# Peptides against a protein of PDB entry 2Q3Z, part 58

Target 1, 272 residues: chain A of PDB entry 2Q3Z
Amino acid sequence: YVLTQQGFIYQGSAKFIKNIPWNFGQFEDGILDICLILLDVNPKFLKNAGRDCSRRSSPVYVGRVVSGMVNCNDDQGVLLGRWDNNYGDGVSPMSWIGSVDILRRWKNHGCQRVKYGQCWVFAAVACTVLRCLGIPTRVVTNYNSAHDQNSNLLIEYFRNEFGEIQGDKSEMIWNFHCWVESWMTRPDLQPGYEGWQALDPTPQEKSEGTYCCGPVPVRAIKEGDLSTKYDAPFVFAEVNADVVDWIQQDDGSVHKSINRSLIVGLKISTKS
Target 2, 254 residues: chain A of PDB entry 2Q3Z as posed
Amino acid sequence: YVLTQQGFIYQGSAKFIKNIPWNFGQFQDGILDICLILLDVNPKFLKNAGRDCSRRSSPVYVGRVGSGMVNCNDDQGVLLGRWDNNYGDGVSPMSWIGSVDILRRWKNHGCQRVKYGQCWVFAAVACTVLRCLGIPTRVVTNYNSAHDSNLLIEYFRNSEMIWNFHCWVESWMTRPDLQPGYEGWQALDPTPQEKSEGTYCCGPVPVRAIKEGDLSTKYDAPFVFAEVNADVVDWIQKSINRSLIVGLKISTKS

## One batch from the design tools (peptide; made by RFdiffusion4, then SolubleMPNN)

Design b2_p13_4_s4 (from b2_p13_4, 6 letters changed)
Fold by OpenDDE base, seed 4:
Formats: C-alpha cells, sequence, structure tokens
Structure b2_p13_4_s4 (fold): chain B 272 residues (1-272), chain A 13 residues (1-13)
C-alpha cells in the first residue's frame, strides 16, 4: 500500500465490473517534491504556516488536507472535476493512465488546476500523494454509490405519474465511485478506530466549509457510528443509503415508495 | 477504456 507504484482501479458497474491499469508513481522523480508543494499551498498553511507545519506529523491532519487539495475547489488544488463530456479545453478524465503526469502538470503550471478529473482520477492522485507522504493508502471502488446531498441518509427520486424521474429534484447514485482508504491511528477518537480510514477527494459535499471528506474509520461506517469525525454520515450514505421514490400523481398527491430493487453500495478494496 | 462516472437512473443532459 506504500511500495506498489502500479495497480488497477475498478470501474464500470455492479453488473459489469471493469478495471484499468494505473501508474501511481509515488517514487518517480520529483513527485515527493510536488506533494510537499501541495502541502505548502494548502489554505491552512497560507492562514497559519506554523500551525499547519506543526500538524503535518499527523496522518489524520495530512489526510484531510490532501482530500481537500486533490480537488481544486476552494483552493489551489490539483484537479478540476467535470462530468458533462465537454473536455475540449483540457484532458478527458478517461485519458489519464497515471498520477505522475497530472501532478507534474499541476506543479509545472504554477499549481494551476488540471482539467479534468472524475472520481477515480481524484482517488488515484490522492492515493499517490498519501503514499508519497508515507501513509498506506489504497483506492476503493463502490458500485451503486450514493451521493447524499441533504444529509438524511436517503437517496430520493421524484417521479411523475408515468414513473419518469424529475432530474432537478433527484439525488444521485453513481454507477461507481472511487475514494481512498488510508491506514492510520486515530488518537483524536476513542480507542478502537485505528486502521483503514476513508477519505474522499472528489468534490461532492463540503466538510467544515471545504470540499473534503474524512478521514473516517471504516469501522465506524460498518458499525453505524455516525458521530465519528469526519463526515461519517456522508460516507455511510455512500455505501448504505436507502432509495426512496416519491411518485407524484396528477391530483397533486405524493406516494412514497422505498425502492428495494436498487441496492446502494458494493465496495471493492484494491490490493495495490 | 476508463468508464465514465454516471448517475444511475438519471437521463444525462
Amino acid sequence: as target 1 above (272 residues)
Amino acid sequence: SASLQLPIGVKPP
């Protein structure tokens, strides 16, 4: 989880699992230096360099910083996400084959955001950075991954009388989503939450005002401890949200139906 | 060859 530079990232769908090769390249020339630059341009460093530097020995702190800095939302982060298939002014997310080129582009262009990423790109870059910084990290793929937008642990679809989804009101389930899990102790939590921690660098929801997510103990998610920092409800929902269909009738009445045919979450953890 | 991340059940714009 630190030494492997080449691996696979799982994609596709729950029914049709795919994978792509990925070069994490954490030991390639200059990559560690770029990771250090990433830390030196983070908002917390800019606000208080001494405080930021004093906390860099904490993988919890660093993990959270990296989660935020891999995306360019709210900061000088690495990647701009885009999902609308309009990539003409950059690089298609599907074109990347490794983290090294992305990080080098970012640094070489004065820490200008790289266009473009999607979840696996964010996750892979985060994995590279965290590994560079000595934090054991793996990419995780979750099929039928929920994006809870209102913190109710539900994915809600609104349908008309014909069963057609009203997209403007519907929450999101991804065919797949990728994030990372990092191994660390959690001295900031009660005993027993050491081990794998979920971190999500894809800008989905804000955590404490910035687009970052985690670290949250995988154990906490498994046990349903949603009080555990950071972002336990959101990560829990990614893998456990219930799906609700709201069916609107012509008379204005609304029928609630729990959709049990769609099971949220099928998580695959990589070995490399 | 990488898969596009897409929402389930929502028609793409």
Scores: peptide ipSAE 0.024, ipTM 0.697, DockQ to the pose 0.559
Fold by OpenDDE base, seed 3:
Structure b2_p13_4_s4 (fold): chain B 272 residues (1-272), chain A 13 residues (1-13)
Amino acid sequence: as target 1 above (272 residues)
Amino acid sequence: SASLQLPIGVKPP
């Protein structure tokens, strides 16, 4: 998990699982230095360098910083996400074959955001950075992955009487989503939550004001302990959300219907 | 080749 430089990332859909080869390249020349630059340009360092540096011995702290810094939201982070197939002013997310080129581009252009990423690109770059920093990390793929936007553990669709989705703020289920799991102790939590921790660098929701997610114990998610920091409800919803349709009738009444055709969550973890 | 991440039921743009 630390030493493997080449691996595979799972993509596609639950019915049509695909994978791509990926060069994480955590030991390639200059990559560690770039990871250190990433830490040195994070908002917490810029606010108070001494305090930030004093906390870098904590993989919990570092993991959370990396989760935020891999995306360019809120900071001088690495990647700009884009999903609309308009990549002419950058690089298509589908074109990347490794983390090294992305990190080098970011650094070489004065820590300007690299265009463009999607979930597996964010996850892969985070995996590289965390491995560089000595944190055992793997990329995880979750098929039918929910994006809960209002922290109610539901994916809610508002529909008219004909079943047509209404409104511009419909919650999402991705065909797949990637994040990372990192191995660490959790001295900040009750005993038993050491081990794999989920971290999500794809900008989906803000956590404590920043687009970052985790670390949260995989065990906590499995056991449904949503009080566990960080971001347990969000990560739980990614793999366990129920889907609800709110159907409005002509008389103004609203009917709640459980959508059993949309099953959230099928997680695959890698061996490397 | 990498697969585009998409909402379920949405066609690639």
Scores: peptide ipSAE 0.026, ipTM 0.716, DockQ to the pose 0.590
Fold by OpenDDE base, seed 1:
Structure b2_p13_4_s4 (fold): chain B 272 residues (1-272), chain A 13 residues (1-13)
Amino acid sequence: as target 1 above (272 residues)
Amino acid sequence: SASLQLPIGVKPP
């Protein structure tokens, strides 16, 4: 999880699982230096360099910083996300074959955001950076992955009396979503939460004002301990959200229906 | 090639 430089990332759908080869390249020339630059341009360093540097021995702190800095939201981060299939002014997310080219482009262009990424690109770059910094990390793929926007652990659809979905779907389920899990102790939590921690660098929701996510113990998610920092409800929802249909009647009444045909969450962790 | 990340369509109940 630290030494492996080449691996696979799972994609596609639950019924049709695909994978791509990926070069993480954490030991390639100059990559460590780029990772250090990433830390040195993070908002916490710019605000108070001494405090930031004093906390870099904590994988909890570093993991959270990296999850925020892999995306370019709120900071001088690495990647700009795009999902509308319009990539003419950049590089298609599907064209990347490794993290090294992305990180080198970012550095060589004065830490300008690289266009473009989707979830597996964000996750893979985060994996590279974390491994480079000595944190055991793996890419995780979750099929039928929920994006809960209002922290109620539900994916909600509004429907008319005929069952037709009304308006734009703000909350959604991805065919797949990728993030990372990193191995670390959690001295900031109660005993028993050491081990794999979920971190999500794809800019989906803000955590404490920044587009970042985690670390949150995988154990806490499994046990439903949503009070566990960081971002347990959001990560829990990615893998466990229920789907609810709000059926609106002509008289103004609303009926709540559980949509049992949409099953959220099928997580696959990589072995390398 | 890599597959795009896409939202899943929802069928009426």
Scores: peptide ipSAE 0.074, ipTM 0.706, DockQ to the pose 0.417
Fold by OpenDDE base, seed 5:
Structure b2_p13_4_s4 (fold): chain B 272 residues (1-272), chain A 13 residues (1-13)
Amino acid sequence: as target 1 above (272 residues)
Amino acid sequence: SASLQLPIGVKPP
């Protein structure tokens, strides 16, 4: 989880699982330096360098910083996400074969955001950075991954009497989503939450004002302890949300249907 | 080959 530089990232759908080879390259020349630059341009460092540096011994702190800095939202982060198939002014997310080129491009262009990433690119870069910083990390793929936007642990669709979805989907399920899990102790929590911690660098929701997510103990998610820092409800929803169809009639009557045909969550963790 | 991350729709009831 720290020493492996080559691996696979799972993609596709639950029914049609695919994978791509990925060069994490955490030990390639200059990558550690780039990871340190990433830390040195984070908003917390810019606000108070001494305080930020004093906390870099904490993998909890560093993990949270990295999850925020891998995306360019809110800061001088690495990657700009794009999902509309218009990649002509950058690099298609599907063109990347490793984290090294992305990190080098970011650094070489004055820490300007690299175009473009999707979830697996964000996750892979985060994995590289965390491994480079000595934190055991793996990429995780979750099929039928929910994005809960209102923290109710539901993915809600509003439909008319004809079954037509009303307006833009305010909540959604990804065919797949990638994030990372990092191994660390959690001295900030009660005993027993050491181990794998979920971190999500894809800019989906703000956590404490920044597009970052985690770390949250995988155990807490499995046990349904949603009070556990950080972002337990959001991560829980990614793998456990219920899909609800609200059907509204012209008379204003509504009925609720739980859609059991689409099951949220099928998590695959890499073993490399 | 890499696949795009895409929203999936729920089938109409």
Scores: peptide ipSAE 0.303, ipTM 0.806, DockQ to the pose 0.432

Design b2_p13_5_s1 (from b2_p13_5, 7 letters changed)
Fold by OpenDDE base, seed 1:
Structure b2_p13_5_s1 (fold): chain B 272 residues (1-272), chain A 13 residues (1-13)
Amino acid sequence: as target 1 above (272 residues)
Amino acid sequence: NPLLQYPIGNEPK
């Protein structure tokens, strides 16, 4: 999880699982230096360099910083996400074959955001950076991955009396979503939460005002302990959310229906 | 493209 530079990332859908080879390249020339630059341009460093540097011995702190800095939201981060299939003014997310080119482009263009990424690109770059910094990390793919917007652990659809979904879907289920898991102790939590921690660099929801996510113990998610920092409810919902249909009737009444046809969560952890 | 990330029910053409 630290030494391997080549790996696979799972994509596609639950019914049609695909994978691509990916060059993480954490030991390639200049990559470590770029990772250090990433830390040195993060908002916390710019605000108080001494405080930031003093906390870099904590993989919890570093992991959270990296999750925020891999995306360009809120800061001088690495990647700009785009999901509308309009990539003509940049690089298609599908064109990337590794993290190295992305990081080099970012650095060589004065830490200007790289266009474009989707979830697996964000996750892969985060994986590279975390590995560079000595944190064992793997990419995780979750099929039928929920994006819970209001932290109620539900994906809610509004439907008319005919069962047709109404309006824009503020909440959604992705065909797949990728994030990373990093191995670390959690001295900031009660005992027993050491091990794999979920971190999500894809800008989905703000955590403490920044588009970042985690670290949160995988164990906490598995056991449903949503009180653990960071972002346990959101990560829990990604893999465990229930789907609810709010069916509106012509008389103004609303019927709540559990949608059992949409099953959230099928997580695959990589070996490399 | 099935390799792109998309919301279920809104597969890109």
Scores: peptide ipSAE 0.433, ipTM 0.898, DockQ to the pose 0.555
Fold by OpenDDE base, seed 3:
Structure b2_p13_5_s1 (fold): chain B 272 residues (1-272), chain A 13 residues (1-13)
Amino acid sequence: as target 1 above (272 residues)
Amino acid sequence: NPLLQYPIGNEPK
């Protein structure tokens, strides 16, 4: 989880699982230096360098920083996400074959955001950075992955009497979503939560004002302990949300319907 | 492209 530089990332759908080879390249020349630059341009460092540096011995702290800095939201982060299939002014997310080129482009262009990434690109870059910093990390793929917008552990669709979705579709289920899991102790939590921690660098929801997510113990998610920092409800929902249809009738009445055809969550953890 | 991430029900053509 630290030494392996090449691996596979799972994509596709629950019914048609696919994978691509990925060069994480954490030991390639200059990559560690770029990871250190990433830390040195993070908002916490810019606000208080001494405090930030004093916290870098904590994989919990560093993991959270990296989660925020891999995306360019809110800061001078690495990647800009795009999902509208219009990538003409950058690089298609599907064109990347490794993290090294992305990180080098970012650094060489003055820490300017790289266009473009989707979830697996964010996850892969985060994996590279965390491994560079000595944190055992793996990429995880979750099929039928929920994006819970309002922290109620539900994916809610509002529909008219004809079943057509109304309003902005802010909540959704991805065909797949990738994030990372990092191995660390959690001295900031009650005993028993050491081990794999979920971190999500894809900018989905803000955590404490920044587009970052985690770390949260995988065990906490498994056991349903949603009080565990960080962002347990969101990560829990990614793999466990229920789907509800709110069907509005002409008379203004609303019918609640549990959508059992959309089953959230099928997580695959990589072995390297 | 089956490798793209997309909301279920909105697969890119």
Scores: peptide ipSAE 0.434, ipTM 0.899, DockQ to the pose 0.557
Fold by OpenDDE base, seed 2:
Structure b2_p13_5_s1 (fold): chain B 272 residues (1-272), chain A 13 residues (1-13)
Amino acid sequence: as target 1 above (272 residues)
Amino acid sequence: NPLLQYPIGNEPK
């Protein structure tokens, strides 16, 4: 998971699983230096360089920093996300074939955000950076991935009497979503949570004021331990959220219905 | 492009 520079990333939908080859390129020339620059421009370093540097021996700390810095939200991070299919002023997320070009562009333009990324691009860049820093990491794809915005472990849809979705549809289920899992010990947690840790660099929700997510033990998610830092409820919801329809009736009443047709979560981890 | 990430029900047209 550290040595491999080539791999595949799964995309598409649960019914139509696809994959693309990806060049992570963590050992290509200059990439380590770029990763170090990424660390040196992170908000924690800028606030207190000595403290930040003293904590870089912790993969937990570094993982969380990388999760925040791969996206450009809140900081001088690498990628700007865009999902509206308007990419004319940048590079389409579909055009990327590896992390190296993205990282080089970021560095060469004075740490200016690179346009554009979507989930797999964020995940892939994070994977490259983490591997470059010696943290075993793999990209994970979750089909029918929920984005819970209010931490209730539900995806809620509002529907009219005809069953048509109403409102802005803020909460959603992605056709697919990608994040990374990194192998590390968790001395900050009770025993037994060493191993794969989920980290999500796609800017979805703020964690402690920053668009970052994790690390959270995969075991904690599997066992439903939502008290485990970091961001266990959010990651849990991505793979396990229930879907609820709030149906407005003609008389103005609202009926709650469990939607069993929308099954959240089908996680595929890579072996590369 | 069908490989883009999108919310279910809002597929790219």
Scores: peptide ipSAE 0.433, ipTM 0.898, DockQ to the pose 0.553
Fold by OpenDDE base, seed 4:
Structure b2_p13_5_s1 (fold): chain B 272 residues (1-272), chain A 13 residues (1-13)
Amino acid sequence: as target 1 above (272 residues)
Amino acid sequence: NPLLQYPIGNEPK
């Protein structure tokens, strides 16, 4: 989880699992230096360098910083996400074969955001950075991954009387979503939450005002302890949300239906 | 493209 530079990232769908090879390249020349630059341009460092540096011994702190800095939202982060299939002014997310080129481009262009990434690109870059910083990290793929936007642990679809989805489809389930899990102790939590921690660098929801997510103990998610820092409800929903259909009738009445055909969450943890 | 991330029900054309 620290020593391997080559690996696979799982993509596709629950029924059609695919994977791509990925060069994490955490030991390639200059990559560690770029990771240190990433820390030195983070908002917390810019606000108070001494305090930021003093906290870099904490993988909890560093993990959260990296989660925020891998995306360019709110800061001088690495990647700009795009999901509309219009990548003409940059690089298609599917074109990347490793983290090294992305990180080098970012640094060489004055920490200008790299276009473009999707979940696996964010996760892979985060994995590289965290490994560079000595934090054991793996990429995780979750099929039928929910994006709960209102923190109710539900994915809600609004449908007309014919079953057609209405509205802007604010909430959704991704065919797949990738994030990372990092091994660390959690001295900031009650005993027993050491181990794998979920971190999500894809800019989905803000956490304490910043597009970052985690770390949250995988154990907490498994046990349904949503009170644990950080972002337990969101991560929990990614793998456990229930799906509800709100069916509108012509008379204005609404029928609530639990959708049991769509099962949220099928997580695969990579070995490297 | 099935390798892209997309919301279920909204596969890129």
Scores: peptide ipSAE 0.433, ipTM 0.899, DockQ to the pose 0.557

Design b2_p13_5_s2 (from b2_p13_5, 7 letters changed)
Fold by OpenDDE base, seed 3:
Structure b2_p13_5_s2 (fold): chain B 272 residues (1-272), chain A 13 residues (1-13)
Amino acid sequence: as target 1 above (272 residues)
Amino acid sequence: DPLLQYPLGTEPE
């Protein structure tokens, strides 16, 4: 989880699981230096360098910083996400074969955001950075991954009388989503939550005003302890949300229907 | 491309 530089990332769909080879390259020349630059340009460092540096011994703190800095939202972060198949002004997310080129591009262009990433790219880069910093980390793929936007543990589709989804922005389920799990103790929590912690660098929802997510104990998610920091409800929903259809009739009445055909969550953890 | 991330129930763009 720290020493392995090459691995596989799972993609595709629940019915058609695929993988790609990925070079994490955490020990390649200059990569550690780039990871340190990433820390030194994070908003917390810019606000109070002394306080930020004093907390870098905490993998909890560092993990949260890295989660925020791998995406370029809100800061000088590494990657810009794009999902509309328009990648002409950058690099297609599908073209990346490793984290090293991405990190080098970011650094070499003055910490300018790299175009473009999707979830596995974000996760892979985060994995590289965290491994560089000595934090055991693995990429995780979750098929049928929910994106809960209002923290109610539901994926809600609003539909007209014909079953057509209404609204410009709705909650959704991804065919797959990737994030990382990092091994750390949690002295900031009650005993028993040491071990794998979920971190999600893909900019999906803000946490404390920043597009970051976690760390949250995998155990807490498994046991349904949603009070556990950080972002337990969101991560829980990614793997456990129920799906509800709200069907509006012409008379303004709304019918609630549980959608049992959309089963959220099929998580696969990797060994490298 | 089947490796793209997309909303469930839709085709990859």
Scores: peptide ipSAE 0.407, ipTM 0.884, DockQ to the pose 0.535
Fold by OpenDDE base, seed 1:
Structure b2_p13_5_s2 (fold): chain B 272 residues (1-272), chain A 13 residues (1-13)
Amino acid sequence: as target 1 above (272 residues)
Amino acid sequence: DPLLQYPLGTEPE
């Protein structure tokens, strides 16, 4: 998980699983230096360099910084996400074949955000950076991945009396979503939460004011310990949310219905 | 492109 430079990323849908080869390239020329630049332009370093540097021995701290810096939200991060199929002023997310070109473009253009990424691009770049920094990391894919925006562990749809979805969906389920898992100890938590930690660099929700996510123990998610730092409820919902339909009747009454046809979460962990 | 992310519908695939 540190030494492998070539791997596969799973995409598609739960019914039609596909994968692409990806060059993580953590040992290619100049990539480590770029990763160090990424750390040196993060908001915490700019605010207090000494404090930031003193904390870089913690994979928990570094993982959280990297999850925030791989996206360009809130900082001089690497990638700008886009999902509306309008990529003419940049590079299509589908065009990338590895992390190296992305990181080099970012650095060579004065740490300007690279256009564009989607989840697997964010995850892959984060994987490269974390591996460069000596943190064992893998990309994971979750099919039917939920985005819960109000931390109630539900994906909620509002429907009219005919069962038709009303308005824009604020909460939704992705066909697939990618993030990373990193291996680390958690001295900041109760014993037993060492091991794989979920980190998500795709800008979805703010955590402590920054578009970042994790690290959160995979074990905590599996056991339903939502009090665990960081962002346990959000990550839990990505893989475990229930889907609820709120059906409004003509008389103004609302009926709550559990949608059993939409099953959230099918997580695949990669070997590389 | 089927490899891009997209929101699922509310009906079974």
Scores: peptide ipSAE 0.399, ipTM 0.867, DockQ to the pose 0.495
Fold by OpenDDE base, seed 5:
Structure b2_p13_5_s2 (fold): chain B 272 residues (1-272), chain A 13 residues (1-13)
Amino acid sequence: as target 1 above (272 residues)
Amino acid sequence: DPLLQYPLGTEPE
């Protein structure tokens, strides 16, 4: 989890699981230096360098910073996400074979955002950075991954009487989504939450005003302790959200139906 | 590319 530089990232769909090889390359030349630059350009450092540096001994703090800085939202972060299949002015997310080229491009272009990434690219870069900083980290793939936008632990679809989805879908389920889990103690929490912590660098929802997510104990998610910082409800929903259909009839009546055909969450953790 | 991330129900043709 710290020493392995090559691995696999799972992609595809729940029915057709695929993987790609990925070079994390945390020990390649200059990568550690780039990770340190990443810390030095984060908003917290720019606001108060002394305070930021004093907190870098905390994997919890560093993990949260890295989660925010791997995406370029709100800061000078590494990657710009794009999901519309228009990548002509950059690099297709599918073209990347490792984290090293991405990090080097970011640094070499004055910390300008790299185009483009999707979830596994964000996760892989975060994994590289965290490993560089001595935090055991693995990439996780979750198939049928929910994106809850209103924090009610539901994915809600509005449908007409024929079952057709109406309007723009605000909430949705990804075919797959990737994030990372990092091993750390949680002295900021009650005893028993040490171990794997989920961190999500893909910009999905803001946490305390920044596009970042976690760390949250995997145990808390498993046990349904949604009061545990950080972002437990959101991460819980990614793997456990229920799907609800609001079926509107022609007469204006609405029927609530639990959609059991859409099962959220099938998480695969890598072994290295 | 089937390996791209996409919302369910919007699979690339």
Scores: peptide ipSAE 0.409, ipTM 0.884, DockQ to the pose 0.568
Fold by OpenDDE base, seed 2:
Structure b2_p13_5_s2 (fold): chain B 272 residues (1-272), chain A 13 residues (1-13)
Amino acid sequence: as target 1 above (272 residues)
Amino acid sequence: DPLLQYPLGTEPE
C-alpha cells in the first residue's frame, strides 16, 4: 500500500465491472517534491505556515489537506472535474494512465489546475500523494454510489405521474464512484477507530467550508456511527442511502414511494 | 466511453 507503484482501478457498473491499470508512481523522480509543493500551497499553510507545518506529522491532518488539494476547488489544487464529455480544451479523464503525468503537469504549469478528472482520477492522484507521504493508501470503488446532498441519508427522486424523473438535482446515484482508504491511528477519536480511513478528494460536498471529505473510520461507517469525524453521514450515505421516489399525481398530490429496485452501494477495496 | 462516471440510469453526456 506504500511500496506498490502499479495497480488496478475498478470502473464500469455493478452489472459490468471493469478495471484499468494505473501507474501511481509515488517513487518516480520529482514526485515527492511535487507532493511537498502541494502541501506548501494549501490554504492552511498560506494562512499560517508554522501551524500547518507543525501538524504535518498527523496523517489525519495531512489526509484531510490532501483530500482538499487534489481537487482545484477552493484552492490551487491539482485537478478540475468535468462530467459533460466536453474535454476538448484539456485531457479526457479516460486518457490518463497514471498519476505522475498529472502531478508533473500541475507543477510545471505553476500549480494551475489540470483538466480534466473524474472520480477515479481524483482518487488515484490522492492515493499517489498519500503513499508518497508515507501513508498506506488504496483506491476504493463503490458501485451505485449515492451522492447525498442534504445529509438526510436519502436519495430523493421526483417523478411525474408517468414515473419519469423530473428536475435536475445533483443528488443522485453514480454508476460508480472512487475514493481512497488510508491506514492511520485516530488519536482524535475514541479508542477502536484506528485502521482504514475513508478520504474522498472528488469535489462533491463541502466539509467545514472546503471541498474535502474525511478521514472517517471505515469501522464507523460499518457500525453506523455517524457522529464520527469527519463526514461520516456523507460517506455512510454513499454506501447505504435509501432511495425515495416522490411521485406527482394528476390531482396534484404527491405520493412517497420507497424505491427497492435501486440498491445503493457495492464497495470493492483494492489489494496492492 | 462506458467507463466514464455518470448518473445511474443515464447515458454518459
Scores: peptide ipSAE 0.406, ipTM 0.882, DockQ to the pose 0.534

